# Ledger of designs, part 178: peptides against a protein of PDB entry 3S8F

Target 1, 157 residues: chain A of PDB entry 3S8F
Amino acid sequence: VLTLFVAVPSLMTAFTVAASLEFAGRLRGGRGLFGWIRALPWDNPAFVAPVLGLLGFIPGGAGGIVNASFTLDYVVHNTAWVPGHFHLQVASLVTLTAMGSLYWLLPNLTGKPISDAQRRLGLAVVWLWFLGMMIMAVGLHWAGLLNVPRRAYIAQV
Target 2, 166 residues: chain B of PDB entry 3S8F
Amino acid sequence: DEHKAHKAILAYEKGWLAFSLAMLFVFIALIAYTLATHTAGVIPAGKLERVDPTTVRQEGPWADPAQAVVQTGPNQYTVYVLAFAFGYQPNPIEVPQGAEIVFKITSPDVIHGFHVEGTNINVEVLPGEVSTVRYTFKRPGEYRIICNQYCGLGHQNMFGTIVVKE

## One batch from the design tools (peptide; made by RFdiffusion4, then SolubleMPNN)

Design b2_p19_8_s3 (from b2_p19_8, 13 letters changed)
Fold by OpenDDE base, seed 1:
Structure b2_p19_8_s3 (fold): chain B 157 residues (1-157), chain C 166 residues (1-166), chain A 19 residues (1-19)
Amino acid sequence: as target 1 above (157 residues)
Amino acid sequence: as target 2 above (166 residues)
Amino acid sequence: DLLDELLELVYSLAELLFG
């Protein structure tokens, strides 16, 4: 009865973070419905990484509700769907947040700012990571819906 | 100034909250749609049935694989299946096409999976518990049983077969 | 069952936010 209520705090956190991003973007001169997005510091890997993680976390969170639902879990449980969910939650949000944290932490601890080349490389890394994670996650979820089993080297499909 | 900023932030939060709620309704609608259109594949949960995993091999309906398939009525069968490290019994499981099959699956050792390819049968098998799945095979042939729960060093080789006869 | 849980969630959220 109250199982799905666990999603409420996560949703609240999500909209709060989104609100903060919009506010920040507008403070940086962004206007209109989407202009605030463009105004965010997309040139900073310390910013881009966790934001991309958040984007991946959205469908992952939706999947969490599915996984927690008795009826729907029967369809997806122990299929490729499950590792797909994990990669969105752990390999995307957690990992990208950690990556982003390093881009902030290391310069701060060493007192040495990252070079422009390092910054560009960092951006490439986090974007490629995100892209790879999304491709893999979509593939795993799709395979799961096609009844590809988890923890098996063989599948009918 | 701080008050104005706070008010602005709250306004954005309200907007995003509304969006979140809207998305929630979308998700609910999608779930409802999927359930409405895919009702035939839904297997209702049964009651919790317990067994003693230490004696399940020696006595009871799982003890003799030769007697594992029991006809319970016209075109109705119960199949008592053991999932163990590392295989299934009986193997193969032979059932007639078009019959209503009730699988009663348990384990004498560790947790296993019971995934039947080409079907929606996919359950975990726990020692001390009986998993019950009802299914009717419409097509004759061989259906592979796959263990999709890690159960030890031989997990990757743990397979079974269901043979559906005309 | 799932639908009931989802509905309860929606009602709970509505109550929390607008109640």
Scores: peptide ipSAE 0.012, ipTM 0.756, DockQ to the pose 0.065
Fold by OpenDDE base, seed 2:
Structure b2_p19_8_s3 (fold): chain B 157 residues (1-157), chain C 166 residues (1-166), chain A 19 residues (1-19)
Amino acid sequence: as target 1 above (157 residues)
Amino acid sequence: as target 2 above (166 residues)
Amino acid sequence: DLLDELLELVYSLAELLFG
């Protein structure tokens, strides 16, 4: 009940953020239906990280509804599906937002801007993290649907 | 101009809200599809049933493993299973192929899992509550029961077996 | 049961959004 209660406000917030991104992209010169996306600052890991986190949160949020549903949870409960959900919500969204925050915070705290090399490295880290996390999450969700158990070191599938 | 910016933002928000509604329906459809294709063969059965975990080992249908499998009708059985630290009883559970089996599972100690490999049977077992699952084994053989809820130091080795006879 | 739950979910969401 609590999950479903918070789901609607979360969705509203998420799409409001998306609307803000579109507006920002258009202010930066993006045009057309999708041109605003390219206009966003994809060269800044402080931006890329939380955005990728939000992208991971989309399937994770849907999974949250599944996990909170009695009939649907019957299928996925205590299977690899659940860790898959967590890795999207925590290891993707929360972790990437934390990474992004650090890329902004540390330069401001130290008064030293990040070098170009550090920036490029940061982008690589964030993208690789996201890619790996998506692969892992998809695998875990798939395994869960195949009834691979959680908290068991063996499975017969 | 703040007014112009505000109007523009509202327009984008309206578009994204419409998109959000569409995506909501897509997600619901996907969930429905997943459920329809992955829940076949397992049916939750029975009403909420309570038992006393402190006496379940001494009296009642779970007390004697030798009497745990009860024929309730033609090709219908009820199996009273205890999940405990760290195992299941009876073990093995012997049932006929093609019979409708109603598992009634409870715990005398802590929360356990009851996950039958090769099937969609997967329920948590709470002390004081009876978990009821209806299933029909179509293939003979051995099916392993796994605990998928941490229950102590021996959790990883907590296994049972269902033997389906021809 | 599945259909009922899905319908309840839809109605609940609708109520939260438009109620």
Scores: peptide ipSAE 0.005, ipTM 0.699, DockQ to the pose 0.072
Fold by OpenDDE base, seed 4:
Structure b2_p19_8_s3 (fold): chain B 157 residues (1-157), chain C 166 residues (1-166), chain A 19 residues (1-19)
Amino acid sequence: as target 1 above (157 residues)
Amino acid sequence: as target 2 above (166 residues)
Amino acid sequence: DLLDELLELVYSLAELLFG
């Protein structure tokens, strides 16, 4: 029970970030329940990358609750589920945030704005990365639920 | 300006809190479903039990692999298993079909895994602690034990066998 | 038993968040 208290700050952070995104979208002219989403700067890889990371972090966070639960961890511990969780948290959120940060940081450090071609390429990269991570993560979680062991080269499924 | 933004964000947090709570319930439901479908056959019997890893090979119920399988009642057995670098003792573990088996697993050296293929038995084995798992094998045959916790250079070859007899 | 533990966890979380 106490372990799940760790989830509370994370959820609070998620709420705050989501609220900030909604606020930003509405400031950009988005209206209605979902119109603010479309109003966000989806043409900027520095924005898209960390947002996609956050999206990947949602199922990862759910997995975190599972992994932190003593009872549920019995089912998933040291199975392919665990690396699936890590790839959502590290390879998606952290990595995409780093990528997004780079798209912001490099132009500022060099004094040169990114070209339109570089922007488009950046968007393609982060979206493809996200897609690949989602496919891999789903596969790993699925394999984990099928009791495929972690750190083993053989499995009977 | 920051104050205005803060107030606006705070207003939106109420909606997102509600949504998040809803999603929390969805996730809990999914977890419950997963438990219902993937935990069948394994009964947690874990308790805090300590053992001295430096003497576990010399004395006590883990010392003699020939006496590792102990009948504790009608169709009930306790199996004392050692996970070590790099294997399991006893090997093979022989148990009857349909019997309730309580595995008591510990390690004399480093942390190992005890993952039984074809079952939901999957525990870490810590030196100085006894892992307890209860399981009933419904089907006869051989079940492979896999170490799923990295334990050294021989980790990938660390296997055991449970033989379930009719 | 596992389900009961899960339910207790849910109730505990609910109490933490809304209690």
Scores: peptide ipSAE 0.011, ipTM 0.739, DockQ to the pose 0.086; fails the geometry check
Fold by OpenDDE base, seed 3:
Structure b2_p19_8_s3 (fold): chain B 157 residues (1-157), chain C 166 residues (1-166), chain A 19 residues (1-19)
Amino acid sequence: as target 1 above (157 residues)
Amino acid sequence: as target 2 above (166 residues)
Amino acid sequence: DLLDELLELVYSLAELLFG
């Protein structure tokens, strides 16, 4: 019980962020249960990137609970499952957040806004990155459940 | 105006916190479902058994690969396995089909992995500790042992074989 | 076991939020 309590502050923070997103979406004219999502600035790669990271973090967080569980960790430990978890947490959330930060930081540092072409390219980059990461993560988790070993170039399956 | 905004944010936070609690129940349910439907055996934490990694090669049950397979009872064997840089001994490990096999695995050097393909045997092997795994091979044939813990330059080529005889 | 611990955690969280 005490071990799992460590997740409580993180969960509270995560859902507070979600609350902030809902508030922002509603301020932008979004209505209804899901309308606020559509009202968010999906045309800005600096926004889209970290949000996609958050989306990837959700299944990654669930996997974190699995990895921290004694009985379940036995099943997934040192299998392809673990790299799958890492790629959701680090290569998705952290990396996409860094990308998003870059898309905000560089224009502000230079004093020049990004061009429309650069914006579109940025959107393409973050969406393609997210898509690729999700495909890879699903594959790794699936392979892990099939007992494909971690840190090995060969497997029975 | 700022106060109104903060009040609104608080309301949303409360809603999402309630949602988070609901999701926690969902996660618990999923874990319960997984445990209920999972047919693979879970190896519980056993009694800690220690060994001196500096002498394990010279004396004791791991010292002679030719004597590594010990019959401990009817249709029951103990196999003393060393995982080292970069291989396993004995290699191959020969055991009979249908017998209960207790693997006693340790390392004389660094941490290794002991992953047996086609089985649920997957443990880390720490120098100074003995990993114990119990398994019964139902099918004859060759089972590959893979090191799934990085152990040095030859890690990727560190393989062993278990031969299950009819 | 794990399930019991998780359930206890849920109850604890509920108490923190609504208690």
Scores: peptide ipSAE 0.000, ipTM 0.743, DockQ to the pose 0.062

Design b2_p19_8_s4 (from b2_p19_8, 11 letters changed)
Fold by OpenDDE base, seed 3:
Structure b2_p19_8_s4 (fold): chain B 157 residues (1-157), chain C 166 residues (1-166), chain A 19 residues (1-19)
Amino acid sequence: as target 1 above (157 residues)
Amino acid sequence: as target 2 above (166 residues)
Amino acid sequence: DLLDELLELVYNLSLLLFG
């Protein structure tokens, strides 16, 4: 029995989601290898948020494999690498999905669509959040590889 | 119409699954690269050694900090270290430069970390278990020990020092 | 080792996809 077999259902799910996105983009008129991406509703924060979360989840998932690996975990365990992984998985995917859900849920609950100003603000929030998380995640992973400890306010590097 | 959509989705799924397989090879390559650059591809598991955390302070090799550093051979030492709330003993740990040092680390109370700055020494210390780390200090000086596992109110101030003498 | 396990996993996945 291979330990990493536990990743198979997760991978299947992830790429099924990707397939769904491609299908949706093509239904919206996108053509070619990448044209379907541009055809997706990037003007809707309820869509953009979870998609950005998924993008952050890709390197996070790779990091998950690293953290679960006996040999590689020895290198990264209890370093800044670990919180970097968490911020990609929780603070990016989960949080952005929650944000996206909110952008969909509130208008539906109230019966009122969001204003254009609210939409633009939502887009700004989501993109800025993603950008900040990516910067932080890269920094934390980099620091982790430099053997900066987690749960410490000081480090010698 | 639904049938057509279903077929289309299946086609896309097959494509992405094939892509996923390709990505697995990429991940393998990245893992290999990481191992080669950070660990030289060899990380052996240590032997499991257990101790009684309730008596480790009173008897045994950890009981007396003055006897914690034991020469086991030419240019070879074993250092018995206790990580406790909130510090390390002995402190400082004095070892000679260029000697092979085997750290035997355990805890009498809760889980702690043993992270030595400037080195690749980074282990968790569990009560009832002995963590074994082998290292040779090539440069003289002071190396700070940091607890990187939360262990209570004084966690952030839990530091030790290894002094490497010429 | 880890690489061997991963290679075996890839093989198994290949069988799952094309078997």
Scores: peptide ipSAE 0.007, ipTM 0.748, DockQ to the pose 0.063
Fold by OpenDDE base, seed 5:
Structure b2_p19_8_s4 (fold): chain B 157 residues (1-157), chain C 166 residues (1-166), chain A 19 residues (1-19)
Amino acid sequence: as target 1 above (157 residues)
Amino acid sequence: as target 2 above (166 residues)
Amino acid sequence: DLLDELLELVYNLSLLLFG
């Protein structure tokens, strides 16, 4: 019951966003099964940031189901797995969404568009952030599966 | 025009929802597989048991570390463990190899962790609650107990040892 | 319990999609 209260709305939202992205990509000239992805505005950090956040949120969401499982949580609870999950959800999705929002909000608040240099810098920042977060998240999840404890500076492994 | 646009959007939404449904089946299968193959050895949750953390040091089975290890059967022991700021008692915990050990763990002060390296023993210890875990050590040697729940300034140095004797 | 929850989720999603 609890799973339905959380998972259903979340999935509906996630795949609605995905549907919107596909629709937008196809409107921009993308064709085929994956061509619409390339047609999306990857030159805009306000777009790229939240999308990368969503991509990171996918494994995080799957991890949420694992963490919610009584039997599976026993394996991962209070290990490095948990920080890995949190960093995907908060430091990836939320943070990247905030970053993306900033790239939209500031130009609108000031009435001044961002320069091309600022745009390129923004893209670099967002991609580097995502890359770093993925490396850290994968490492933490892996360490967690190896029974590396959370909140400890030592481990058997 | 508006109707056409809405219909198009709905078509994509329907497609993605179908994909979502398919993925759910995949996830269910993976979870089922995991449960079928990796649940062996999982320590079952014990019954809820309460104790008074203010008196647990003075009376009861946790009061005397020298009597913390109780033989309950020919090859069965119960170990009454206290997790406190900042350590464990008894320390070391001495148990025989191959015996079934039931750990009864509680705290007199704050929340602690009880993570035994080299084992699947990993529980939180709450004041006023008794955590019960069952384990059989197959290998002799020393096993370190780690506190994986922040419990104060000495948290990082809070360790215990289980000595498994041949 | 987890499987039951997941099955229920699948069922509800199926209803949402095809109901």
Scores: peptide ipSAE 0.006, ipTM 0.720, DockQ to the pose 0.062
Fold by OpenDDE base, seed 1:
Structure b2_p19_8_s4 (fold): chain B 157 residues (1-157), chain C 166 residues (1-166), chain A 19 residues (1-19)
Amino acid sequence: as target 1 above (157 residues)
Amino acid sequence: as target 2 above (166 residues)
Amino acid sequence: DLLDELLELVYNLSLLLFG
């Protein structure tokens, strides 16, 4: 059946964004296979936050395909795997995008640019958030594969 | 200028899409490998079976917990299990070691979970539907049944036990 | 079944990319 065809638009969007990032990085002077990444504005939390969200969304999207698969869903359904999945999707991409949006929106609305200290703090916040989300997500997915049930305070392992 | 930029973006897009396809092949290969190496634990989905949740407690194979375990053949049993707010019946479920057990699970009230620790048995139980799971317990002992679907205020305390006898 | 769906997905993506 064509059930997994649902993933096509999302993949197209994701890799279009990636293409845009590469293009932007190269316009900023990045060269080579990875030089364009370094050339991106990693000093701006308004940029870093949503990009980190996108990075978290990648394994989350892959997990979405797993969850949508009838055969594979049997393995992971109602286990800790599921919370791991939506934490990548919601707590990573959506939340970090919102955070990034605020770093852009507030200076724009107030007419006051963020201070250097605020910028550095913002970078620390989004990176720490991302790291925490990744650790938690990996742990939850791992636990799910070990058959740790969802919505239960006890587990075999 | 805009046209050139557009072409450049398209080129990068095509490259990334090609990468995505390559990754899809990798994923397919991994899935195929997993399925090929882990076939023993695969439980095929059964046919959809319906039941009236309003009468399931009064009549039929789920009505009497004492008659819930039915021997259907040599070393073969069917166990009719009710998941309800907030527990399972029969409780405990007693089955022999090494026997092929077919669990027929339904609910008289709301959606529940049926997760058996130490096994790959993990299904949702819907009122009006019968979940069928086939399993053979190789090791004797007690196996805890856990509800992993929120079913109300007492959800966290909803447990059952399967006792596998030698 | 899953393999068939994934293969179909890959095929469709290939068509979108190279078609």
Scores: peptide ipSAE 0.013, ipTM 0.762, DockQ to the pose 0.069
Fold by OpenDDE base, seed 4:
Structure b2_p19_8_s4 (fold): chain B 157 residues (1-157), chain C 166 residues (1-166), chain A 19 residues (1-19)
Amino acid sequence: as target 1 above (157 residues)
Amino acid sequence: as target 2 above (166 residues)
Amino acid sequence: DLLDELLELVYNLSLLLFG
């Protein structure tokens, strides 16, 4: 009872971040319902990485609701679903946020801006990481729904 | 200027909250769909039951594997299963096809898993607690039990078998 | 029970939005 209300602060945080992104995009000249997204600084890996992390966090959050459900957890618990959730929450959001933070922090600490080549490489790394994580996460969730067990080397599927 | 920005952000927050509510309905629908498609085969049965893990091997319904399968009614059985390092008792578990089986599973040592392939039976087994699962096997054959909770060095080799007889 | 909790959550969020 009231267990799912724990999700409220997290959702509020997500909405606040989204609102901040929209505001930033509109300040940068974006217009319309979706034009503000294009106006965001997608050329900066320090920005792109955390945003991609947030995108991965959306399905992860949905999975969090499932995992927190007493009845649904019975279905997915100790299946490949659980690692899928972890990889979205930790290996996507947290890791990408850390990566993005480093892209900002290191230049500031060293006093040396990143080169254009480093910037492009950073973007490539972040996008490839995100893509790989999404493929793996979708696969793990799918396998979990097919009752592939966690922590086992064999399965019928 | 900052105040104006805060007001604008607040407006955007309201929009995103509205969107979130819509998404919540979508998630509820997805949850309902998931429940309907994946939970039809197993119904949780019983209340939380406690047992002494230090004596469960010597006394009580788990002590004798030959008496582990108990007929409780017409076409209804209770099976007392021990999950231990590293296996299951009894092994194999023999039950008739079409019978309602109530599994009562506990552990004398550490936490284990009880995952029955080909079914949606999947529970953790905690020392001192009894996990209760109700299931009816519609198809005869052998069903493998897999431990899906790490329980030690022999975890990967911890298997059991349920034999469903016609 | 889960549905009830989710409905309550939606209700509370609605109050947060429109209350």
Scores: peptide ipSAE 0.015, ipTM 0.749, DockQ to the pose 0.069

